# Peptides against a protein of PDB entry 4CIC: the designs that were tried, part 246

Target 1, 148 residues: chain A of PDB entry 4CIC
Amino acid sequence: KVSTKGHYGVQAMFDLAQHFGEGPVSLKSIAERQGLSEPYLEQLIAVLRKAGLVKSVRGAQGGYILAREPRDIKVGDIIRVLEGPIAPVESVSQDDPEHSLKFDFSVTKSVWEKVKKSIEEVLDSITLADMLKDAEEAQMAQGYMYYI
Target 2, 147 residues: chain B of PDB entry 4CIC
Amino acid sequence: KVSTKGHYGVQAMFDLAQHFGEGPVSLKSIAERQGLSEPYLEQLIAVLRKAGLVKSVRGAQGGYILAREPRDIKVGDIIRVLEGPIAPVESVSQDDPEHSLKFDFSVTKSVWEKVKKSIEEVLDSITLADMLKDAEEAQMAQGYMYY

## One batch from the design tools (peptide; made by RFdiffusion4, then SolubleMPNN)

Design b2_p30_6_s1 (from b2_p30_6, 16 letters changed)
Fold by OpenDDE base, seed 2:
Structure b2_p30_6_s1 (fold): chain B 148 residues (1-148), chain C 147 residues (1-147), chain A 30 residues (1-30)
Amino acid sequence: as target 1 above (148 residues)
Amino acid sequence: as target 2 above (147 residues)
Amino acid sequence: SRENFAFQIPDESDEEEEEARRLQEEAEAR
C-alpha cells in the first residue's frame, strides 16, 4: 500500500498544483479542501519542503507553492520523498549481515524487483500536470453528463 | 509492500514447484530449505490449501504438493490468496458511508488504480513455471562461472 | 530503520500476520 502519508502527500501536492500560478496557498485551505488535519499536513509539507518540492512564502498572503512546475514533478518524486525508495517487500536480508554474502539469487527477489520496477515506471510516468489534465477532462465529462 | 506473508508464501510455493512431480514434500523440509519457521509455514500452507493452491497428501510419505501445475499458478494467484485483493492504498472511502455517494472522481484514486493495475499485470504475468525457468538459467550461469 | 515504501495490502489478518512475523523473527534470531 501507498502509506497514508504517501496518499495524502500526493493529494496535498495535487492541491498545490491546482493552485499553481495563483500564488501561495495556506495550509488551512489545503487541509479544508483535501479533508486533512492541519497538523498532519504540516508534517507532510515539512518533508516536501525539505526535499525542495514545495516552497514556503512569507508574508500576509504567505503559504506554500510548488517549487517546480507541475510538469516537472512526478508522482514518483513525491512518493520517494515521503516514503523513501519504493520497496515492494521488506528485504529481510538487511538485518542479517552473515547471510548477506551468499549470492542469494533468490528467484523470489527477482519477482519483487519486477514489481518494484513496474511501480516505479507507473509513478514516474505520471506528473502533477497529467493529474491536472485528468481532472479537467473529468470535470468536462461531468458537465456533459448533466446536459444530456 | 508484499507482506512477509506474501513473500514467504511465494517462496514456499516456489519450493513446492521445484519438487513438483517428485511427490509430497514435508513442511519441515520446506522450512529448512527456505529458512522459515515451521509454525509460520503451517499457517501459510493452511491458507494456500484452503484456497486450493496446495494439496495435503496423507500417509508415511505425506506432505504437501501443488494442487495445479506450476504453469497454472500465477504469482498473482498466490498473493491474492494470502493478502487478498491488491490494494496499493487503503481506501479511506470504505469507512465513511456518507462520502461514498459522491462520484469522488479523485484523480489521486486513479493514480493508485494505475499502480494496482500495473502490479496485477506483473504478478499475473509470472507463473511458478517462469520462476523455475529463471532458477535453472541462474544455476547454469553460476555453473559456467566456476569453470 | 528506513521505512521502505510498503504497498501494504490491507490483510484483515494483521494480528495473525504479526504473530506469524514474530514467530519468524524469533526463529531467525536463533
Scores: peptide ipSAE 0.032, ipTM 0.789, DockQ to the pose 0.096; fails the geometry check
Fold by OpenDDE base, seed 1:
Structure b2_p30_6_s1 (fold): chain B 148 residues (1-148), chain C 147 residues (1-147), chain A 30 residues (1-30)
Amino acid sequence: as target 1 above (148 residues)
Amino acid sequence: as target 2 above (147 residues)
Amino acid sequence: SRENFAFQIPDESDEEEEEARRLQEEAEAR
């Protein structure tokens, strides 16, 4: 499972993408629109800000903005910031340095590496701009279904 | 993360594939070779047996065998048996039936569905026979590096 | 805690998986 953190982090970043160019968005407004806890969103935004994906804007109309254009932020970038490297299997902490040297060609490890690579390729192929486009297309499709 | 259950389940199934055609393998021998807890392996094998991926053989030389040829068992089949459907995101149990009807076109949901599909395609493209072949090729490559 | 992105495939048997994981961790610690 993408962690709850990754899921809600992508959702929050997508909300910021939808408002990109409109100025800073308050955490309260993001939380309300996305159905997120404001305290939980504060934690996510703090991590995303530290990683340079989000900027804080100060003032009476203060809030947060994307630090980059939606086309320059991959879903994979968001996930790596929130969850770290995409690992399909928990690296059993081979903190035992003696067992670490056996190039244990684990055929099973190669399976999980293939899964990891596939996930990375998918998440790195999707930008926030792609998500915006998908949302617009879906809204148009729903609009057409209501008018037919 | 593929659960510990999925990881060790694939490892145990791969051990059974390596011994396919040699007769039944004891859980003890699988556990020893794969570095698994025998009690943990018993739980995994019970699930795999119930799903029809493994057969129990009774007798003094009893144990377990693959229920199918290695080429007829996908890694995806093993994972689906042990872990259920590959879900990239916890379905927040919107057990609230009233909210279930909103086709909440969540663009975020579509991202996770793409990830799910990609994982399924990878895991369904790999059989235990493919893993056996990869192991043989790796052993040959290591053998050539030592000479 | 470096929480690596774990695709936790939800095992409906969270309790059985946790027990199995504990048994494996106990065996690896012996």
Scores: peptide ipSAE 0.032, ipTM 0.783, DockQ to the pose 0.106; fails the geometry check
Fold by OpenDDE base, seed 4:
Structure b2_p30_6_s1 (fold): chain B 148 residues (1-148), chain C 147 residues (1-147), chain A 30 residues (1-30)
Amino acid sequence: as target 1 above (148 residues)
Amino acid sequence: as target 2 above (147 residues)
Amino acid sequence: SRENFAFQIPDESDEEEEEARRLQEEAEAR
């Protein structure tokens, strides 16, 4: 399961992508649009800012912006910042060296490494710009369905 | 994270695959080989048995066997039995119909559906027979490095 | 502990898994 943190972090970053080039957005406005609590969003944004994915703009029209263009931010980058390295399996305590030596453990580990790699490839193939495009296409499709 | 249940369930099923055709194996022997507690393994095997992946054999030489050939059991089948449907995101309570209607929610959901599909494709591409083959290849490679 | 992005496959059995994990950890500690 992508943590709630990862899920909402991607939503918040996508909201910032939708407003990219329009200037700073307030946390309140993001929270309202994305259905997030403002205090929770503040925690997410603090992490994303520290990682350099988001910039804070100070002033009367202050708020947050993406630190890079939407095409230069992968979903995988957001997830790695919020959740750390993608791990398919909880580290079964590798600390027991006796378990690490069992050949069967090696084969099972390789399965989970393949899963990890697959997840990384998917998340690194999707940018915020791709998400914006998908949103536009879906809005157009909905618009056409209401006119029929 | 694959749950501990999923991880150890795959290990237990792989142990049964290694002994496929040799007859029933005891839970004790699986537990010892895989480094599992016998009570924990008993719970895993109960679920796997109920799902029809494992069969119990009764008698003095009783124990468990795979219910199908190793080539006919995917890792994905084991995981689905132990953990249910692969869900990349906790169901953010879809119960708020207002959140379901937001277009932005749809796009984010599509990301996680792509991840889900990718995981399913990987896990459904690996059989217990593939794992057996990988084990044999790795044993051969280790044997050659010592020479 | 950095919570590694764990694809939590929905374990409806979080309690059963925690109990099972405790049983496993207790067995390893013995």
Scores: peptide ipSAE 0.033, ipTM 0.791, DockQ to the pose 0.096; fails the geometry check
Fold by OpenDDE base, seed 3:
Structure b2_p30_6_s1 (fold): chain B 148 residues (1-148), chain C 147 residues (1-147), chain A 30 residues (1-30)
Amino acid sequence: as target 1 above (148 residues)
Amino acid sequence: as target 2 above (147 residues)
Amino acid sequence: SRENFAFQIPDESDEEEEEARRLQEEAEAR
């Protein structure tokens, strides 16, 4: 399972992508739109800012913006920042010296490495721009269903 | 992350696959070979047995066997039994009625559904027979490096 | 401990898994 941190982090970044080019948005407005507590969002934004995915703007119309264009931010980049390296299995400490355990461990490890690679490929194939496009297509589809 | 339960469950099932056709193996022998505590393995085997992936054999030479051939057991089948449905994100309770939240939730949900599908496809593409083959290939490769 | 992005499949049996994990850790410590 994607941690709650990863899930809400992607939602917050997507909200910033929807407002990209409109100027800075307040944390309060993001929290309200995304159903997040403002204190929780503040923690997420602090991590994302430190990683250089988000910028803070100071002033009366201050807030946050994406640090890069939506097309230049992958979902995988957001997840790696919030959760660290995508690992399918906790590294069971390789310290058990018995030879038979090492071999079986090698085969099972290869299964989890395949899972890891698959997850990374999916998350690295999706940008915030792709998510924006999917949102627009979904809105258009809903609009057409009301006119029929 | 695959839970510790899923990880060790796949190891225990793989051990049973390596001994498939040789008769029942004791939990003690599996625990020793896989670096598991016997009590922990007993819990895993109980779940796997209830799901019909493992059979118990009674008697002096009793123990456990795979209930199906290694080619008929996917890694995905083992994981679904031990961990339940492969879900990439906890279902955030859809109970927040505000319309804007539903739409953004829909797009983010689609991302996680793509991840889920990808994981399922990988785990359902690997059988215990495939793992046995990979083990044999790795043993041969090590044998050739020593000669 | 950096919480690695674990697909934490919420084990409905979190208590049973935590007990099983404790049993494993106690066995490794002997």
Scores: peptide ipSAE 0.034, ipTM 0.786, DockQ to the pose 0.096; fails the geometry check

Design b2_p30_6_s2 (from b2_p30_6, 18 letters changed)
Fold by OpenDDE base, seed 3:
Structure b2_p30_6_s2 (fold): chain B 148 residues (1-148), chain C 147 residues (1-147), chain A 30 residues (1-30)
Amino acid sequence: as target 1 above (148 residues)
Amino acid sequence: as target 2 above (147 residues)
Amino acid sequence: SEEDFALQIPEESEEEEKKAKELEREAKER
C-alpha cells in the first residue's frame, strides 16, 4: 500500500509537471490546487528537493520546478524517494529467526517478492509525461461530451 | 503493503494446508512451527473461521482444519478476509473534497487503481496448492544439493 | 512518526495490534 505521503507526493509532482516550462510555482498555489496543507507540502517538497526531483528557484517569482523533464520521472522514483524501497510486507521484525521453520518462511517470502516486483513494474512503467497525456485525453473526452 | 496480520495469516493458512487431510491441528502446534504467539494466532484463526476459510474440530484431538481444499483458497482470499479490500493507497480522508481540482485527482486515482489491479492479479493467481508445490520443489532442490 | 507509514489499520485494529504486540512483549519478558 502507498502511504498518504506517497499519494500526496505524486499529486504535488504532477502539479509541477502540468506547469513544467512555465517557470517556478509557489507552494501556496500547489497546496490550493491539490487540496494540501501548505505545511505538509513543505515537508514533502523538502524531501523531493533533497532527492534531486525538484529544484527551488529564488526571487520574487520564486518557487519550485521539476528538476528533470516529466518523461524522465517515473511514479516509482517518487515513491522510492518518499517511502523508501517498495516493500510488499511491512518489515516483520526478523528478531526471532530461531524457531520459524526456515522452509515455510522462504515460500511465504517468495509470495511477497512477487507482489513487490509487480508493484515496481507498474510504478516504473508510468512517467509524469504519461500522466500528463492521460489528463489531456480525459479533458478532450469531457469536452466532446459537452459538444454532443 | 501487506500488514503483519496478513503476513502471519498467510503463514498460518499455509501451515494448515501442509497438514490438510491429516486431521485437525492444534493452535499450539501451528504457533510453534510458524513462530507466532498462541494468543495472536487465536485472534487470526477466529477471523479466518468467521470468514469460512477455517473450521474448528472439537474433541481430545481437536483443533483447526482448512474449510476448503488448498487449490480452492487463493492468497488474495486470505488477505481480503484479514485486511479487507486490497487498497493500493491508504484511505486518504476525503475530508476536503471541495477544493481539489477534480481532474488531477482522477489521474492520480487511475495510477493507484492500476497498482491495485496488479496486486489483486498476483494474489489471486497464487493458491495454497501452488505454495505447497513450491515448498516441495524447494525441498527437493535442497535434497539434491546435499547428495 | 515512523509508525504513521503503516497501513491505516482502522483505529480499533491499531489498538488491537498494539495490545497484541504488548501481549507478545509481556510473553517474552516472562
Scores: peptide ipSAE 0.019, ipTM 0.740, DockQ to the pose 0.046
Fold by OpenDDE base, seed 1:
Structure b2_p30_6_s2 (fold): chain B 148 residues (1-148), chain C 147 residues (1-147), chain A 30 residues (1-30)
Amino acid sequence: as target 1 above (148 residues)
Amino acid sequence: as target 2 above (147 residues)
Amino acid sequence: SEEDFALQIPEESEEEEKKAKELEREAKER
């Protein structure tokens, strides 16, 4: 489950990717285009900025830009910033110290680690540039369906 | 994220797999071995039974057994029964009808569908028999480190 | 948090899981 935070964070970063090279984008304009609450987006952008994925530009034409090119930002980078390490299972409280001493080669833990690794590989294989390309291809496909 | 329900469900099913062919196992014994509360395990087992993954045996030596061989039960089958369809993202309420009419070829949706597919492929590639084998290999490896 | 990448449980299942976690907590506290 990608949290709502991760989902909206990827949407906001994708919006900034679509405007990359055009200059700073206002939070209001991102919120309107992505259907996000502006206050919620402010919180997301603050985290993303602190992590160095976005930059704030000050002034009358101020706003936000991607801190790196879209090809240099993985979806996995965005998710790790917003949600932390990708964990497939809620860590049941490790607090029972007696269970901690057994080589908890939990075969079940190995299953979840395989799931984690698979998610990480997928999210690290997708850049914002890949998402831009997919959007362009989809727009082209829609244009062709209207002419047939 | 696998829910606690999914996690404990897989643990309970794995315990039943370890005892497959030995006859019915009591919920109490599963709960004790897996560190689960018995009332919570009763709820999980009820769902798993309704889905036909486990069978109840009645009588003085009653309890639960796997309904199929360990090789015929995927981890994905257990998760789908307990959690429903594997969804990578919270469905933001589809209730805004105005956004519904655009070909919501949300490039973001495609990302999450790729994640979903990857999770499904992993979970459907692992059977309870694979887990049994991994446990045996781990026990053998531990035995060799002590000598 | 380490908790965040949950597989989406349908809302009904989240409420059941909350109830189950409460029952589990109550069982550990006894």
Scores: peptide ipSAE 0.025, ipTM 0.753, DockQ to the pose 0.115; fails the geometry check
Fold by OpenDDE base, seed 4:
Structure b2_p30_6_s2 (fold): chain B 148 residues (1-148), chain C 147 residues (1-147), chain A 30 residues (1-30)
Amino acid sequence: as target 1 above (148 residues)
Amino acid sequence: as target 2 above (147 residues)
Amino acid sequence: SEEDFALQIPEESEEEEKKAKELEREAKER
């Protein structure tokens, strides 16, 4: 699963990508467009800013911008910042030492490592620029369906 | 993430695969080998049995067997039985209508669908027979490192 | 938290997993 945090983080980063080059975007405007609560978005943006994916611009027309071009931000980069390392298995909380998966059955571990690698490859193959292109193609396709 | 249920379910099914053709295996013996509690394993096996992946054998030497050959059971089949459909995004609990992912932003959805498809392809590409082969190869490799 | 990259565990499965962990703890304490 991608957490709600990962999902909304990708939405917020995509909104910033759509406005890349137009200047700083307010949290309020992102929240309204993406259907996010402003307080929740503030928490997401704080994490993304600390990781250097987003920059804060101060002033009367202040807000946030992408810290890099959309082509230089992978979906995998966003997810790793928000959720940490992509783990295919829920870590049985290390706090119960008795439930440590003592039998690190090497074969079962290898299955989950293959899943992890596959997820990483997919998320690292998609940039915000790819998402922008897909959105443009989808809008053009919808435009053609309304004219038929 | 695969749940603990999915993880232990795959371990239990793999244990049954290792003993395939040897007859029924007791839950106690599976629990001991896989480091599972017997009550937890009983719950897992009940689900797997209901789904037709495992058969119960009754009698003094009763226990469980795989319902199909290891080659005919994918890891994806086990996971789908234990966890349901592979979903890449946590369903925001539908109970908060304000947090319904109403903006099915087609592009963001497509990212998660690609992740889902990739997970399904991996898990459906691995059978219990493939896992058996990998275990044999790993044991041989360990045997060669000690010489 | 390390919890975030789960395959969709139905909420029932999380409760069942919590109950299963609790049962495992009770079984080890006996």
Scores: peptide ipSAE 0.023, ipTM 0.753, DockQ to the pose 0.112; fails the geometry check
Fold by OpenDDE base, seed 5:
Structure b2_p30_6_s2 (fold): chain B 148 residues (1-148), chain C 147 residues (1-147), chain A 30 residues (1-30)
Amino acid sequence: as target 1 above (148 residues)
Amino acid sequence: as target 2 above (147 residues)
Amino acid sequence: SEEDFALQIPEESEEEEKKAKELEREAKER
């Protein structure tokens, strides 16, 4: 599962992608457009900034920008920054180190690893540029439905 | 994410698959082999039984068996029974029905739907029979490393 | 010790998520 943090993080990054090249965007404006609380967005942006996905611009027209082009930011990059490594299963803490030496070829572990890999592949296949394109295509499709 | 419930459910179902055809297995023996608490396993088995994935056998040699052959039980079936529909994102309760009418082509929603579909495809591609085969192959590989 | 990559929402993230949901609820109630 993607956490609320991951979900809103992708949403905020997508908003910044939509405004890429227009200059710095205020957190307030992102929060308003994306239906996010401004304080929560501040926390997300702080993490994303520390990871080098977002830059802060200071001044009267200050705010945030993407640190890289939308094509150079994968959804997987955002999720890894916000949630850490993609894990399909909550780690059952097998804290017992003595059981550690069995090559627990847990067939169950292999199932979850396959799920993990699949999620990673999907999220790494989608860039913010792909999301922008999908949004444009959707707007065009809606425009056509109103003209018919 | 697969919950602990889903994880242990698959583990318990896999144990039953390993003993398929040998007769009923006690919850105690499953719990011991799989490192599960017996009370927790009772809860899981109750759900799995209600869903028709497991059968209870009564008597002195009573216990549980798979209700279907291992090849006829997908990991996805187990997860859907225990966790419900695979949701990649925790449903932000957009409980507000009025916002429901916008064709919110949320590009973000489409990302999560792609993730969901991918998870479903993987979990529906793996049967308990596939897991049994993987276990056998792993045992053979370990046997070859000791020689 | 291969760090088992569990998508465990860190407990801190659950608390942050709870706080975030609470803030989100408060924002919707205004």
Scores: peptide ipSAE 0.025, ipTM 0.758, DockQ to the pose 0.192; fails the geometry check

